# Peptides against a protein of PDB entry 2Q3Z: the designs that were tried, part 140

Target 1, 272 residues: chain A of PDB entry 2Q3Z
Amino acid sequence: YVLTQQGFIYQGSAKFIKNIPWNFGQFEDGILDICLILLDVNPKFLKNAGRDCSRRSSPVYVGRVVSGMVNCNDDQGVLLGRWDNNYGDGVSPMSWIGSVDILRRWKNHGCQRVKYGQCWVFAAVACTVLRCLGIPTRVVTNYNSAHDQNSNLLIEYFRNEFGEIQGDKSEMIWNFHCWVESWMTRPDLQPGYEGWQALDPTPQEKSEGTYCCGPVPVRAIKEGDLSTKYDAPFVFAEVNADVVDWIQQDDGSVHKSINRSLIVGLKISTKS
Target 2, 254 residues: chain A of PDB entry 2Q3Z as posed
Amino acid sequence: YVLTQQGFIYQGSAKFIKNIPWNFGQFQDGILDICLILLDVNPKFLKNAGRDCSRRSSPVYVGRVGSGMVNCNDDQGVLLGRWDNNYGDGVSPMSWIGSVDILRRWKNHGCQRVKYGQCWVFAAVACTVLRCLGIPTRVVTNYNSAHDSNLLIEYFRNSEMIWNFHCWVESWMTRPDLQPGYEGWQALDPTPQEKSEGTYCCGPVPVRAIKEGDLSTKYDAPFVFAEVNADVVDWIQKSINRSLIVGLKISTKS

## One batch from the design tools (peptide; made by RFdiffusion4, then SolubleMPNN)

Design b2_p22_6_s2 (from b2_p22_6, 8 letters changed)
Fold by OpenDDE base, seed 1:
Structure b2_p22_6_s2 (fold): chain B 272 residues (1-272), chain A 22 residues (1-22)
Amino acid sequence: as target 1 above (272 residues)
Amino acid sequence: DLIFDPLILENDERKIVLTLVP
């Protein structure tokens, strides 16, 4: 999880699993230096370099920073996400075959955002960076399916009577989604939460004002401990939540049209 | 392949609103 430079990232759906080869390349020339630059341009460093540097011994802290810096939201991060199939002014997310080219482009262009990424690209770059920094990390893909189960959390979609989405928010349900899991101790938590920690560098929701996610113990998610930092409710929803489609009538009344539980049908880690 | 979600296509603003149900 630190030494492997080549692997596969899983994509597609639970019914149609795909994979792509990926060069993580954490030991390629200059990549470690780029990862250090990434840390040195993070907002926390810019605000207080001494404080930031003093905390870099913590994989919890570093993981959270990397989660935020792999995306270019809020900072000079690496990748700009795009999902509308209009990639003419950049590189299609589907064309990337490794993290090295992305990181080199980012650095060589003065830490300007690289166009474009989607979840597996974000995850793969995060994986490379974390591995470079000595944190055992793997890419994780989850596939969602609907089931009739009870969940304490709901993801709610609002639609009008014509099925049109209401509001300016996108509550995302992916056919598949990728993030990373990093192995670390959690001295900031009660005993037992050491091990794999989920980190999601795909910009989806702000955590403490920044588009970042985690680290959160995988165990906490499995056990339903949603009070565990960081972002346990969000990560829990990514893997298992009820989805409610609300239909708003002309009179403003709202009723449930669909109530389904999303359960991860399959979770796959990076394969070398 | 393109990760498709109709919500993303609407505004590209990603937000998940969680409602805790007892």
Scores: peptide ipSAE 0.015, ipTM 0.508, DockQ to the pose 0.058
Fold by OpenDDE base, seed 3:
Structure b2_p22_6_s2 (fold): chain B 272 residues (1-272), chain A 22 residues (1-22)
Amino acid sequence: as target 1 above (272 residues)
Amino acid sequence: DLIFDPLILENDERKIVLTLVP
């Protein structure tokens, strides 16, 4: 989790699981220095360097910073996400084979955002950075991963009287989604929440005003403790959202139906 | 396509799978 530089990232679908090899390369030349630069350009450092530096001994703090800085949203972060299959002015997310080239490009171009990433790229780069900083980290894949936008733990579809989906799908279910889990103590929480913590560097929803996510104890998610910092409802929804159909009748009435045919969440992670 | 379109998922279960990754 710290020493391993090569691994696999799971992709595909629940019905057809695939994987790709990935070079995390946390010990390659210059990578640690780049990770330190990443910390030194984060918004919290720029706002108050002394305070930021004083908190870098906390893997909770650092993990949250890294989750925000791996994406370029809101800051001088590493990767720009793109999902529309238009990658002509950059590198296709599907072409990356490791984190090292991404991080080197970022640094060598004056900390300009690298084009482009998707979830597994974000997760893999975050994994590299966290490992460089001494935080045991693994990439996690969740199939049928829900993106809850309104924090209600539901994926909602609106349907007409004929059952046809209406409007744009604001909320979505990814065929797969990747994030990371990092091992750390949680002195900021009640005892028992030490262990694997979920962090999601893919820019999906804002947490306290920044596109970041976590850390949240995996245990809290499993036990349904949604009050636990950080972002427990969002992470919980990724792995265990209910799908709801809102069916509008011709008279304007709306009927709520739980769609039991859609199952969110099939999480794959490494054993501890 | 990264978006999973609504369809019938028969006999599927929500599951956490722990595996050894090289």
Scores: peptide ipSAE 0.010, ipTM 0.476, DockQ to the pose 0.036
Fold by OpenDDE base, seed 4:
Structure b2_p22_6_s2 (fold): chain B 272 residues (1-272), chain A 22 residues (1-22)
Amino acid sequence: as target 1 above (272 residues)
Amino acid sequence: DLIFDPLILENDERKIVLTLVP
């Protein structure tokens, strides 16, 4: 999880699982230096360098910083996300084959955001950075991954009488989503939550005002302990959200559809 | 190509499966 530089990222769908080779390259020349620069340009360092540096011994703290800095939202982070299939002014997310080129481009262009990333790119870069910093990390793919925006643990679809989705489509289930899990102790939590911690660098929702997610104990998610920091409800929803389909009538009334059931969350964790 | 697509499925029932892959 630290020493492996080559791996696979799983993609596709639950029915048709695919993988792509990925060069994490955490030991390639200059990558460690770039990871350190990433830490040195984070908002917390810029605000108070001494405090930030004093906390870098904590993988919890570092993991959260990296989660935020891999995306360029709110800071001088690495990647700009784009999902509209218009990538002509950059690199298509599908074109990347490793983290090294992304990190080098970021650094070489004065820490300007690299265009473009999607979830597996964010996750892979985060994995590289965390591994480079000595934190055992793996990329995780979750099929039928829910994006819960209102923290109700429900993905709600409103449909008309013809089955067409109506209204706000902000909440959704992705065919797949990628994030990372990092191995760390959690002295900030009750005993027993050491081990794999979920971190999500894809800018989906803000956590404490910043587009970052985690770390949250995988155990907490499995056990349904949503009180654990950080962002347990969101991560829980990604893998366990209930899906509710509503049928909206012409009069504006809504009823639960009885013709649909969906359980989200086919999770694949890599042993890389 | 857009890899990320929201799932809009009808009459689909799926299970939560956790898989550890080597």
Scores: peptide ipSAE 0.019, ipTM 0.543, DockQ to the pose 0.045; fails the geometry check
Fold by OpenDDE base, seed 5:
Structure b2_p22_6_s2 (fold): chain B 272 residues (1-272), chain A 22 residues (1-22)
Amino acid sequence: as target 1 above (272 residues)
Amino acid sequence: DLIFDPLILENDERKIVLTLVP
């Protein structure tokens, strides 16, 4: 989980699993320096360098910083996400075959955001950075992953009385989603939450004002302890959500038409 | 990345919608 530089990222669907080879390359020349630059341009360092540096011994702190800095939202982060198939002014997310080229491009262009990434690209770059910094990390693929925007553990669709979907689909279910899990102790929590921690660098929702997610103990998610920092409700919803189909009436009332539980039973991780 | 609506996919009477995410 630290030493392996080559691996596979799983994609596709639960029924039709695909994989792509990926070069993480955490030990290639100059990559460590780039990872350190990433830390030195993070908003917390810019605000108070001494405080930021004093906390870099904590994998909890570093993990959260990296989660935020792999995406360029709110900061000078590495990757710009794009999902609309318009990649002419950059590189298609599907074209990347490793993290090294992405990180080198970012650094060589003055820490300008690299175009473009999607979930597996974000996750893979985060994995490279975290491994480079000595944090055991793996990429995780979750099939039928829910994106809950309002932290109610529901994926909600609104329909009119004719069954037509109303408004934009802000809440959705991914065919697959990728994030990372990192191994660390959690001295900031009650005993028992050491081990794998989920971190999601894909910019989906803000956590404490920044597009970042985690770390949250995988155990907490499995046991349904939603009070556990960071972002337990969001991560829990990614793997456990109810899908609610609302019917909107002319009088302003809404009624549930369908309620389906979404439980993702298949999670695949990269090997060490 | 693609968004799937399981409610639409489950019901043959509904139009299948594929959406890019997020």
Scores: peptide ipSAE 0.007, ipTM 0.496, DockQ to the pose 0.061; fails the geometry check

Design b2_p22_6_s3 (from b2_p22_6, 8 letters changed)
Fold by OpenDDE base, seed 3:
Structure b2_p22_6_s3 (fold): chain B 272 residues (1-272), chain A 22 residues (1-22)
Amino acid sequence: as target 1 above (272 residues)
Amino acid sequence: DVIFDPLILSDDKRTIVLTRVP
């Protein structure tokens, strides 16, 4: 999880699992230096360099910083996400074969955002950076991954009396979504939450004002302890959300129905 | 060549992609 430089990222769908090879390249020339630059341009460093540096011994702190800095949404982060198949002014997310080229491009262009990434690209770059910084990390794929926007652990669809979906579909389910899990102790939590921690660098929801996610103990998610920092409800929803249909009747009444045809969550952790 | 089979709901930096619901 630290020494392996090549691996696979799982993609596709729950019914048809695919994978791509990926070169993480955490030990390639100059990559460590780039990771250190990433830390030195993060908003917390710019706000208070002394405080930021004093906290870099904490994998919890560093993991959260990296989660935020791999995306460029709030800072001089590495990657700009795009999902509309219009990549002419950059590189298609599907074209990347490793993290090294992405990180080098970012650094060589003055820490300018690299175009473009999607979830597996974000996750893979985060994995590279975290491994480079000595934090054991793996990429995780979750099929039928929910994106809960209102923190109610539900994916909600509104339907008319004919069963047709109405309104703006703000919440979503990915056919697959990738994030990372990092191994660390959690001295900031009660005993027993050491181990794998979920971190999500894809900009989906803000956490404490920044597009970042985690770290949250995988154990907490499994046990349903949603009070544990960071972002337990969001990560829990990614793997456990229920799909609910709100059906409006002719008289204006609304009926709640659980959609059992849509099952959220099938998580696969990579070994390398 | 898109890996996803999404419904694209937004063109902004926070593009929302939704799988089709039965």
Scores: peptide ipSAE 0.020, ipTM 0.569, DockQ to the pose 0.040
Fold by OpenDDE base, seed 1:
Structure b2_p22_6_s3 (fold): chain B 272 residues (1-272), chain A 22 residues (1-22)
Amino acid sequence: as target 1 above (272 residues)
Amino acid sequence: DVIFDPLILSDDKRTIVLTRVP
């Protein structure tokens, strides 16, 4: 998970699994230097270089930084996400064949955001960076499927504060989502949470004010320990999206209701 | 083709309440 430079990223749906070849290229010329630049332009470094550097010995810290820096939200990060099929002013997310070109473009253009990425692109670039930094990492594809239901459907219910359904149920087609898992110890947690940690570089929700996610122990997610840092509830929702209830409060806030059942989504890791 | 991710559409919806599936 550190040495493999070429692999496959899984896409499609649970019923129709597809894959694309991907060049992670973590050992190609200049890539390590680019990864170091990525660290040196992160907001924490810019705020206090000494403090940031002192914490780079922690894969937990580095993983969280990388999760935030792979996307360009809130910082000089690598990729700009776009999902509306308007890619004329950049590169279509579907056209990328590896992380190397993306990272080189980012660096060569003065750390300007690269247009464009979607989940697997974010994940793949994060995987490259983390591998470069010596952290065993794999891309994970999650196919959201419900038992005895269509594998690419998410059923959403909107409810008021009293639990009353507002309008008809809505069904959305969401085939897959990609993120990364990194192997690390978790000295910041109780014993037993070492191993694979989920990190999600796709800019979806803010964590502590930054578009980043994780690391959170995969074990914690599997066991339903949603109190575990970082972002356990969010990652739990990523892997269990069969049915989502949106609860609207009087103040306009929206809460997501998540099934307490076991995770049913199909996860596939990167293969070479 | 555009690949849709349900979570990208959930801006500021990070609050999670655990419930049983109705």
Scores: peptide ipSAE 0.017, ipTM 0.505, DockQ to the pose 0.073
Fold by OpenDDE base, seed 2:
Structure b2_p22_6_s3 (fold): chain B 272 residues (1-272), chain A 22 residues (1-22)
Amino acid sequence: as target 1 above (272 residues)
Amino acid sequence: DVIFDPLILSDDKRTIVLTRVP
């Protein structure tokens, strides 16, 4: 999960799995330099360079920084996400074939956000960066499976009488979603949580003020330990949740509109 | 073809309720 530069990213649905070839290219010329630049432009470095550098020995810290910097939300990160099929002023997320071009474009244009990415693009770039920095990492694709009424987590969404979502921030449940898993020890946690850690660079939810996610032990998610840092409830919800849509009436009352149980039952890692 | 196909779109007002431990 470190040495392989070529691989496949899995997409589609549980019933119709497809994949695309991807060049991670972590050992190509200049890529390590770009990864170091990424670290040097992160908000924590800009705030306190000495403190940031002192913490770069921790894969937990670095993983979290990379998760935040792969997206351009709230910082000088690499990729701008877009999902509305309007990509004329950039590159369609579907057209990328590797991380190298993305990273080079970012650096060559003065660390300006690259247009555009979606989940697999974010994950793939994060994978490249983490591998480049010596952290064993793989891209993971999760597919939603059939509804199961016996899910472990309930997510409640609020809508008005017209079905419009109430709020400034949109969050999504995907037909498929990609993130990364990185291998590391977790000295900051109780024993037993070493191993694969989930990190999600797709900008979905703020964690400690930044659009980042993880690292959280895959084991913790499997065992339902949602108190575990970082962002265990969010990651757990990505893989297994009951979804309830509530309609709020003018009088403030709420009515249950939709109850969907979503279970992500199929996970596929990056393959060579 | 757009690969993105959301099942549910919602906002930051969502709440998470744990029903059971796996």
Scores: peptide ipSAE 0.018, ipTM 0.541, DockQ to the pose 0.064
Fold by OpenDDE base, seed 4:
Parts: sequence; C-alpha cells; structure tokens
Structure b2_p22_6_s3 (fold): chain B 272 residues (1-272), chain A 22 residues (1-22)
Amino acid sequence: as target 1 above (272 residues)
Amino acid sequence: DVIFDPLILSDDKRTIVLTRVP
C-alpha cells in the first residue's frame, strides 16, 4: 500500500464491474517534490506555516489536507472536477491512466488546476500523494454510492412510467464512487479506531467550510458510530443508506418499484 | 464514453436522484 506503483481501479456498476490499470507512480522522479509543494501551497500553510509544519507528523492532519488539496475547490488544488461531458478545453477524466502526468502538469503550470477529474481520478491522485508521504493508502470503489446532503440515510427516488427520474437532483446515488482509505492511528479518538480511515477528495460536500472529507475510521462506519470525526454521517450514508425506488404514475400515485433491487455500499478495494 | 458514465449522462439504472416522498 506504499511500495506498489501499479494497480487497478474498479469502476462500472455493481452488476458489471470493470477495472482500469492505473500508474500511481509515487516513486517516479519529482513526484515526492510535487507532493511537498502541494503541502506548501495549502491554505493552512499559507496562513501559518509553523503551525502547519508542526502538524505534518500527523497522518490525520495530512490526510485531511490532502483530501482538500487534491481538488481545486477553495484553494490551489490539483484537479478541477467536471461531469457534463464537455472536456474539449482539457483532458477527459476517462483519458487518464496515471497520477504522474496529472501531478506534473499541475506543478509545471504553476499549481494551476488540471482539467479534468472525476471521482476515480481524485481518488487515484490522493492515493499517490498519500503514499508518497508514507501513508499506506488504497483506492476504494463503492457501487451505488449515495451522495447524501441531508444525512437522512433514506434514499428515495422517483421514476415515471417511462423510467425518467423525478425529483431534486441535488442528492444522488452514483453508479460508482471512488475514494481512498489510509492506514493510521487515531490518537484524537477513543481507543480502537486505529486502522483504515476513509478520505474522499472528490468535492461533494464541505467539511468545516472546505471541500474535503475524512479521515473517518472505517470501523466507526461499520459500527454506525456517527459521532466520530471526521464526516462520519456523510461517509456512512455513502455506504449504508436505505434505498426506496418509487414509480410515479400519471395520476400522481406512487408505488414501490419491483423492477429492480438496489443495494448501497457494495465496496471493493484495490489489491495494492 | 462507453466505459464511464458521467453523472449528467447517466440513466436511472446508473444514477439515482434522491427525493422525498410527498
């Protein structure tokens, strides 16, 4: 989880799992230096360099910083997310085959945001950075991954008789979503929460005012301890929300769908 | 792209919009 530079990222859907090869390349020339630049341009460093540097021994702190800096929201971060299939002025998220080119482009263009990323790209770059910094990290894919803005843990969606989705598009379930898990101790929490910690660099929701997510103990998520920092309710909803599929008829009546069964939280981790 | 389905292009089988029951 630190030494491996090649791996696979799982994608597709729960029923049709796919994977792509990915070059994490954490030990390629100049990559560590770029990761250090990433830390040195983060808002916390710019605000108080001494305080930021003093906290870099904490993988909890570093993980949270990296989660925020891999996306360009709120800062001079690495990647600009885009999901509207208009990538002509950059690189399609689907075109990337590794983290190295992305990081080099970012650095070589004065830490200008790289166009474009989606979840697996964000996750993969975060994985590279964290590995560079000595934090064991893996990419995780979650199929039928909920993006819950209100933390209600109940996902309800409506379709008309033609299969068209109805309702507010602000909350959604991704066919798949990728984030990372990093191995670290959690001295900031009660004993027992050491181990894998979920971090999500895809800019989905703000955490304490910044587009970042985690670290949150995987154990806490599994046990339903939503009080644990950071962002336990959000991550919990991604992997453990209840889903209700409704069909709305032309007369306005609503019935539970029998056409499909959805399961939130089918998670698969990378081998390395 | 055939391999990846951006959110905006996703259908109900791949991307589910959350809503509240009336």
Scores: peptide ipSAE 0.019, ipTM 0.518, DockQ to the pose 0.052

Design b2_p22_6_s4 (from b2_p22_6, 7 letters changed)
Fold by OpenDDE base, seed 4:
Structure b2_p22_6_s4 (fold): chain B 272 residues (1-272), chain A 22 residues (1-22)
Amino acid sequence: as target 1 above (272 residues)
Amino acid sequence: DVIFDDLILSNEERTIVLTLVP
């Protein structure tokens, strides 16, 4: 999880699982230096360099910083996300085959955001950076991955009497979503939460004001301990949200129905 | 095959109605 530079990222759908090869390249020339630059341009460093540096021995702290810095939201982060199929002014997320080119482009252009990324690109770059920094990390793919926006552990759809989705589709389920899991101790938590920690660099929701996510113990998610920092409810929902349909009737009444046909969450962890 | 993040919409299957909101 630290030494391997080549791997696969799982994509597609739960029914049709696909994968792509990916060059993480954490040991290629200059990549470590770029990772250090990433740390040195993070908002916390810019605000208080001494404090930031003093905390870089903590994989918890570093993981959270990296989660935030891989996306360019809120800072001079690496990647700009785009999902609207308009990539003409940059590089299509689907065209990337490794993290190295992305990181080099970022650095070589004065830490300007690289266009463009989606979840697996964010995850892969984060994986590279974390591995460079000595943190065992793997990319994780979750099929039927829920994006809970209101922290109620539900994906809610509003439907008319015919079952057609109405209104804002803010809450969503991705066919797949990728994030990373990093191995670390959690001295900031109760005993037993050491091990794999989920981190999500895709800018989905803000955590304490910044587009970052985690680290949260995978164990906490599995056990349903939603009080565990960081962002346990969000990550939990990604893998275990219930889908609820609010069905509006012709008379204006609304019926709540549990959608049992849509199962959220099928996680695949990479071994690379 | 183009692989990208895609929004999965809930199907139109209706299950047991649990709550009525007037």
Scores: peptide ipSAE 0.018, ipTM 0.502, DockQ to the pose 0.058
Fold by OpenDDE base, seed 2:
Structure b2_p22_6_s4 (fold): chain B 272 residues (1-272), chain A 22 residues (1-22)
Amino acid sequence: as target 1 above (272 residues)
Amino acid sequence: DVIFDDLILSNEERTIVLTLVP
């Protein structure tokens, strides 16, 4: 998970699994330097360089920083996400074949956001960066399935009587989603949570004011310990949730409209 | 066929209710 530079990223659906080849290229010329630049332009460094540098010995800290910096939300991060199929002013997310070109473009254009990314692109770039920094990392793809109705998490959507979604907090559910898992110890947690940690660089929800996610122990998610830092409830929702649509009437009453069960039916890590 | 991550559902407001299954 550190030494391999070529691999496959899995996409599609649980029933129709597809993959694309990907060049992670963590050992290509200049990539490590770019990863260091990424750290040096992160908001925490800009706020207090000494403090940021002192914490870079922690893979927990670095993982969280990288998760935030791979996307350009709220900082000088690498990639701008786009999902509306309008990519004429940039590069289609489907056109990328590796992380190296993305990172080089970012650096060569003065750390300007690269257009465009989607989940696997974000994950793959994060994987490259983390590997460069010596953190064992793999890309993970999760597929949604509605076959199993036994979930530990309920996600509630609120709508008015016309079916219009209410509220300001974004929730996203994908046919498939990619993020990364990194191997690290967790001295900041109770014993037993060392091992694979989930990190999600796709900008979906803010954590502590920044679009970042994790690290959270995969074990904690599996065991239902959703109090575990970081962002355990969010990550859990990505993998297993019941979705309920509520309709609020004019009188303030709420009734259940739709119940959808979304459970990850299959999890696949990148292969070389 | 272009494969991209397709959003199944998006919402501007969500509530997460945690229920532990034994």
Scores: peptide ipSAE 0.021, ipTM 0.508, DockQ to the pose 0.057; fails the geometry check
Fold by OpenDDE base, seed 3:
Order: C-alpha cells, then structure tokens, then sequence
Structure b2_p22_6_s4 (fold): chain B 272 residues (1-272), chain A 22 residues (1-22)
C-alpha cells in the first residue's frame, strides 16, 4: 500500500465491473517534493504555519488536509472536477493514466488547478500523495454510491403522479464512486477505531466549511457509529442510504414510497 | 468505451410501500 507504484482502479457498474491501469508513481523523481508543496500551500499553513507544521506528524491531520487539497475547491488544490463531457479547455478525466503527470502539471503551472478530474482521478491523486507521505493508502470503489446532501441517510426523489422524477435531483446515486482508505491510528477517538480510515477528495459536500471528507474509521461505518469524526453520516450514506420516493398527487397530497429495487453500496478495494 | 460516473435513476418496476404524508 506504500510501495506499489502501479495498480488498477475499478470502474463501471455493479453488474459490469471494469478496471483501468493507473501509475501512482509515488517514488518518481520530484513527486515527494510536490507533495510537500501541497502541504505548504494549504489554507491551514497560510493561516498559521507553525501550528500546521506541528500537526504534520498526525496522519489524521495530514489525511484531512490532503482530502481538501486534492480538489481545488476553496484553495490552491490540484484538480478541478467536471462531469458535463465538455473538456476542450483541458484534459479529459478519461485521458489520465497516472498521478505523476497531474501533480507535475499542477506544480509547473504555479500550483494552478489542473483540468479535469472525476472521482477516480481525485482518489488516485490522493492515494499517490498519501503514499508519498508514508501513509498506507488504497483506492476504493463503491458501486451504486449515494450522495446525501442533507445527512438524513436517505436518497430522496420527488415524483409526480405518473412517477416522473421532479426537481433538480440534487441527491443522487452514482453508478460508481471512488475514494481512498488510509491506515492510521486514531488517538483522537476512543480505543478500537485504529485501522482503515475513509477519505474522500472528490468535492461533494463541505465538511467544516471545506470540500473535504474524513478521515472516518471504516469500523465506525460498519458498526453504524455516526458520532465519530469526521463525516461519518455522509460516508455511511454513501454505502447504506435508503431510497425514498415522494409522490405528489393531483390534489396536492404527498405519499412516501420506499424504493426497494435500488440497492445502495457495493464496495471493493484495490489490492494492487 | 467511455468511462464515467453518472446518476442511476430508479427502476420503473419496484417494490413500493406507500404512506400518506399530510
């Protein structure tokens, strides 16, 4: 999880699993230096350099910083996300074959955001950075991954009397979503939550005002302990959310319907 | 072969439990 430079990222759908080769390249020339630059341009460093540096011995702290800095939202982060299939002014997310080129482009252009990334690109770059910093990390793919915006552990669809989805579809289920898991102790939590921690660098929801997610113990998610920092309800929903249809009738009445045909969550971890 | 993450819509055929919400 630290030494492997080449691996695979799982994609596709639950019924049709695909993978792509990816060069993480954490030991390639200059990559460690770029990772250190990433830390030195993070908002916490800019606010208080001494405090930031004093906390870099904590994988929990560093993991959270990296989660926020891999995306360019709110800071001088690495990647700009785009999902509308219009990539003419940059590089298509589907064109990347490794993290090294992305990180080098970011640095060489004065820490300007690289266009463009999607979930597996964010996850892969985060994996590279964390591995560079000595944190064992793997990419995780979750099929039928839910994006819960209001932390109610539900994916809610509003429908008319004909069953047609109405509204902006802000809450959604992705065919797949990628994030990372990092191995670390959690001295900031009660005993027993050491081990794999979920971190999500894709800018989906803000955590404490910043587009970042985690670290949260995988164990806490499995056991349903949503009180554990960071962002347990969000990560829990990604893998366990229920789907609810709100059906509006002609008379204005609303009916709640539980959708049992759409199952959220099928997680697999990259082993190599 | 376009690889992307995209929204999954609910199936037309599903098990439904209805409750009136006032």
Amino acid sequence: as target 1 above (272 residues)
Amino acid sequence: DVIFDDLILSNEERTIVLTLVP
Scores: peptide ipSAE 0.014, ipTM 0.454, DockQ to the pose 0.056
Fold by OpenDDE base, seed 1:
Structure b2_p22_6_s4 (fold): chain B 272 residues (1-272), chain A 22 residues (1-22)
Amino acid sequence: as target 1 above (272 residues)
Amino acid sequence: DVIFDDLILSNEERTIVLTLVP
């Protein structure tokens, strides 16, 4: 998970799984230097360079920094996300075939945000950066991936008496979502949480004031330990959220219903 | 083909768990 430069990223839907080839290119010329620049422009470095550098020996710290810096939210990060099919002033997320071109564009344009990315692009770039920094990393695809905004582990929809969804659909389920898992020890946690750690560079929710996510032990998510750093409830909801329908009846009563047909979460890791 | 993250909406297959009244 460090030496492989070419692989596949899984996309599509749970019923129709697809994949695309991707060049991670972590050993291509200049890529390591770009990764180091990424670290040197992060907000923590700019605030206190000595403290930031002293913590770069920790894959936990570095992973969290990279999660925040792959997106351009809150900082001089790499990619700007866009999902509205209006990409005329940049590059369509669907056009990318590897991380190398993205990183080179970012660096060559003075660390200006690259337009545009979506989840698999964010994940793939994060994977490249983490591998460059010596952290074993893989891209993960989660089908029927939930976005919980209020950390209640529920995706909630409001419906009228006819079953029609009402109001804003702020909480949602993606057909697929990609993030990364990195292998590391967790000396900051109780024993047993070493191994794969989930990190999500796609800007979805703020963690401690920054659009970043993780690292959180995959084991903690699997076992339902939501107290573990970082962002366990959010990641847990992505793969395990219950879908709840609030149904308003003619008499003014509201019925809470659990959706049985929509199962959140089907995770596939990179196999190549 | 255009690949997007598409919103999946909840369907109507459900079980009623709780009734709330105003």
Scores: peptide ipSAE 0.009, ipTM 0.442, DockQ to the pose 0.057

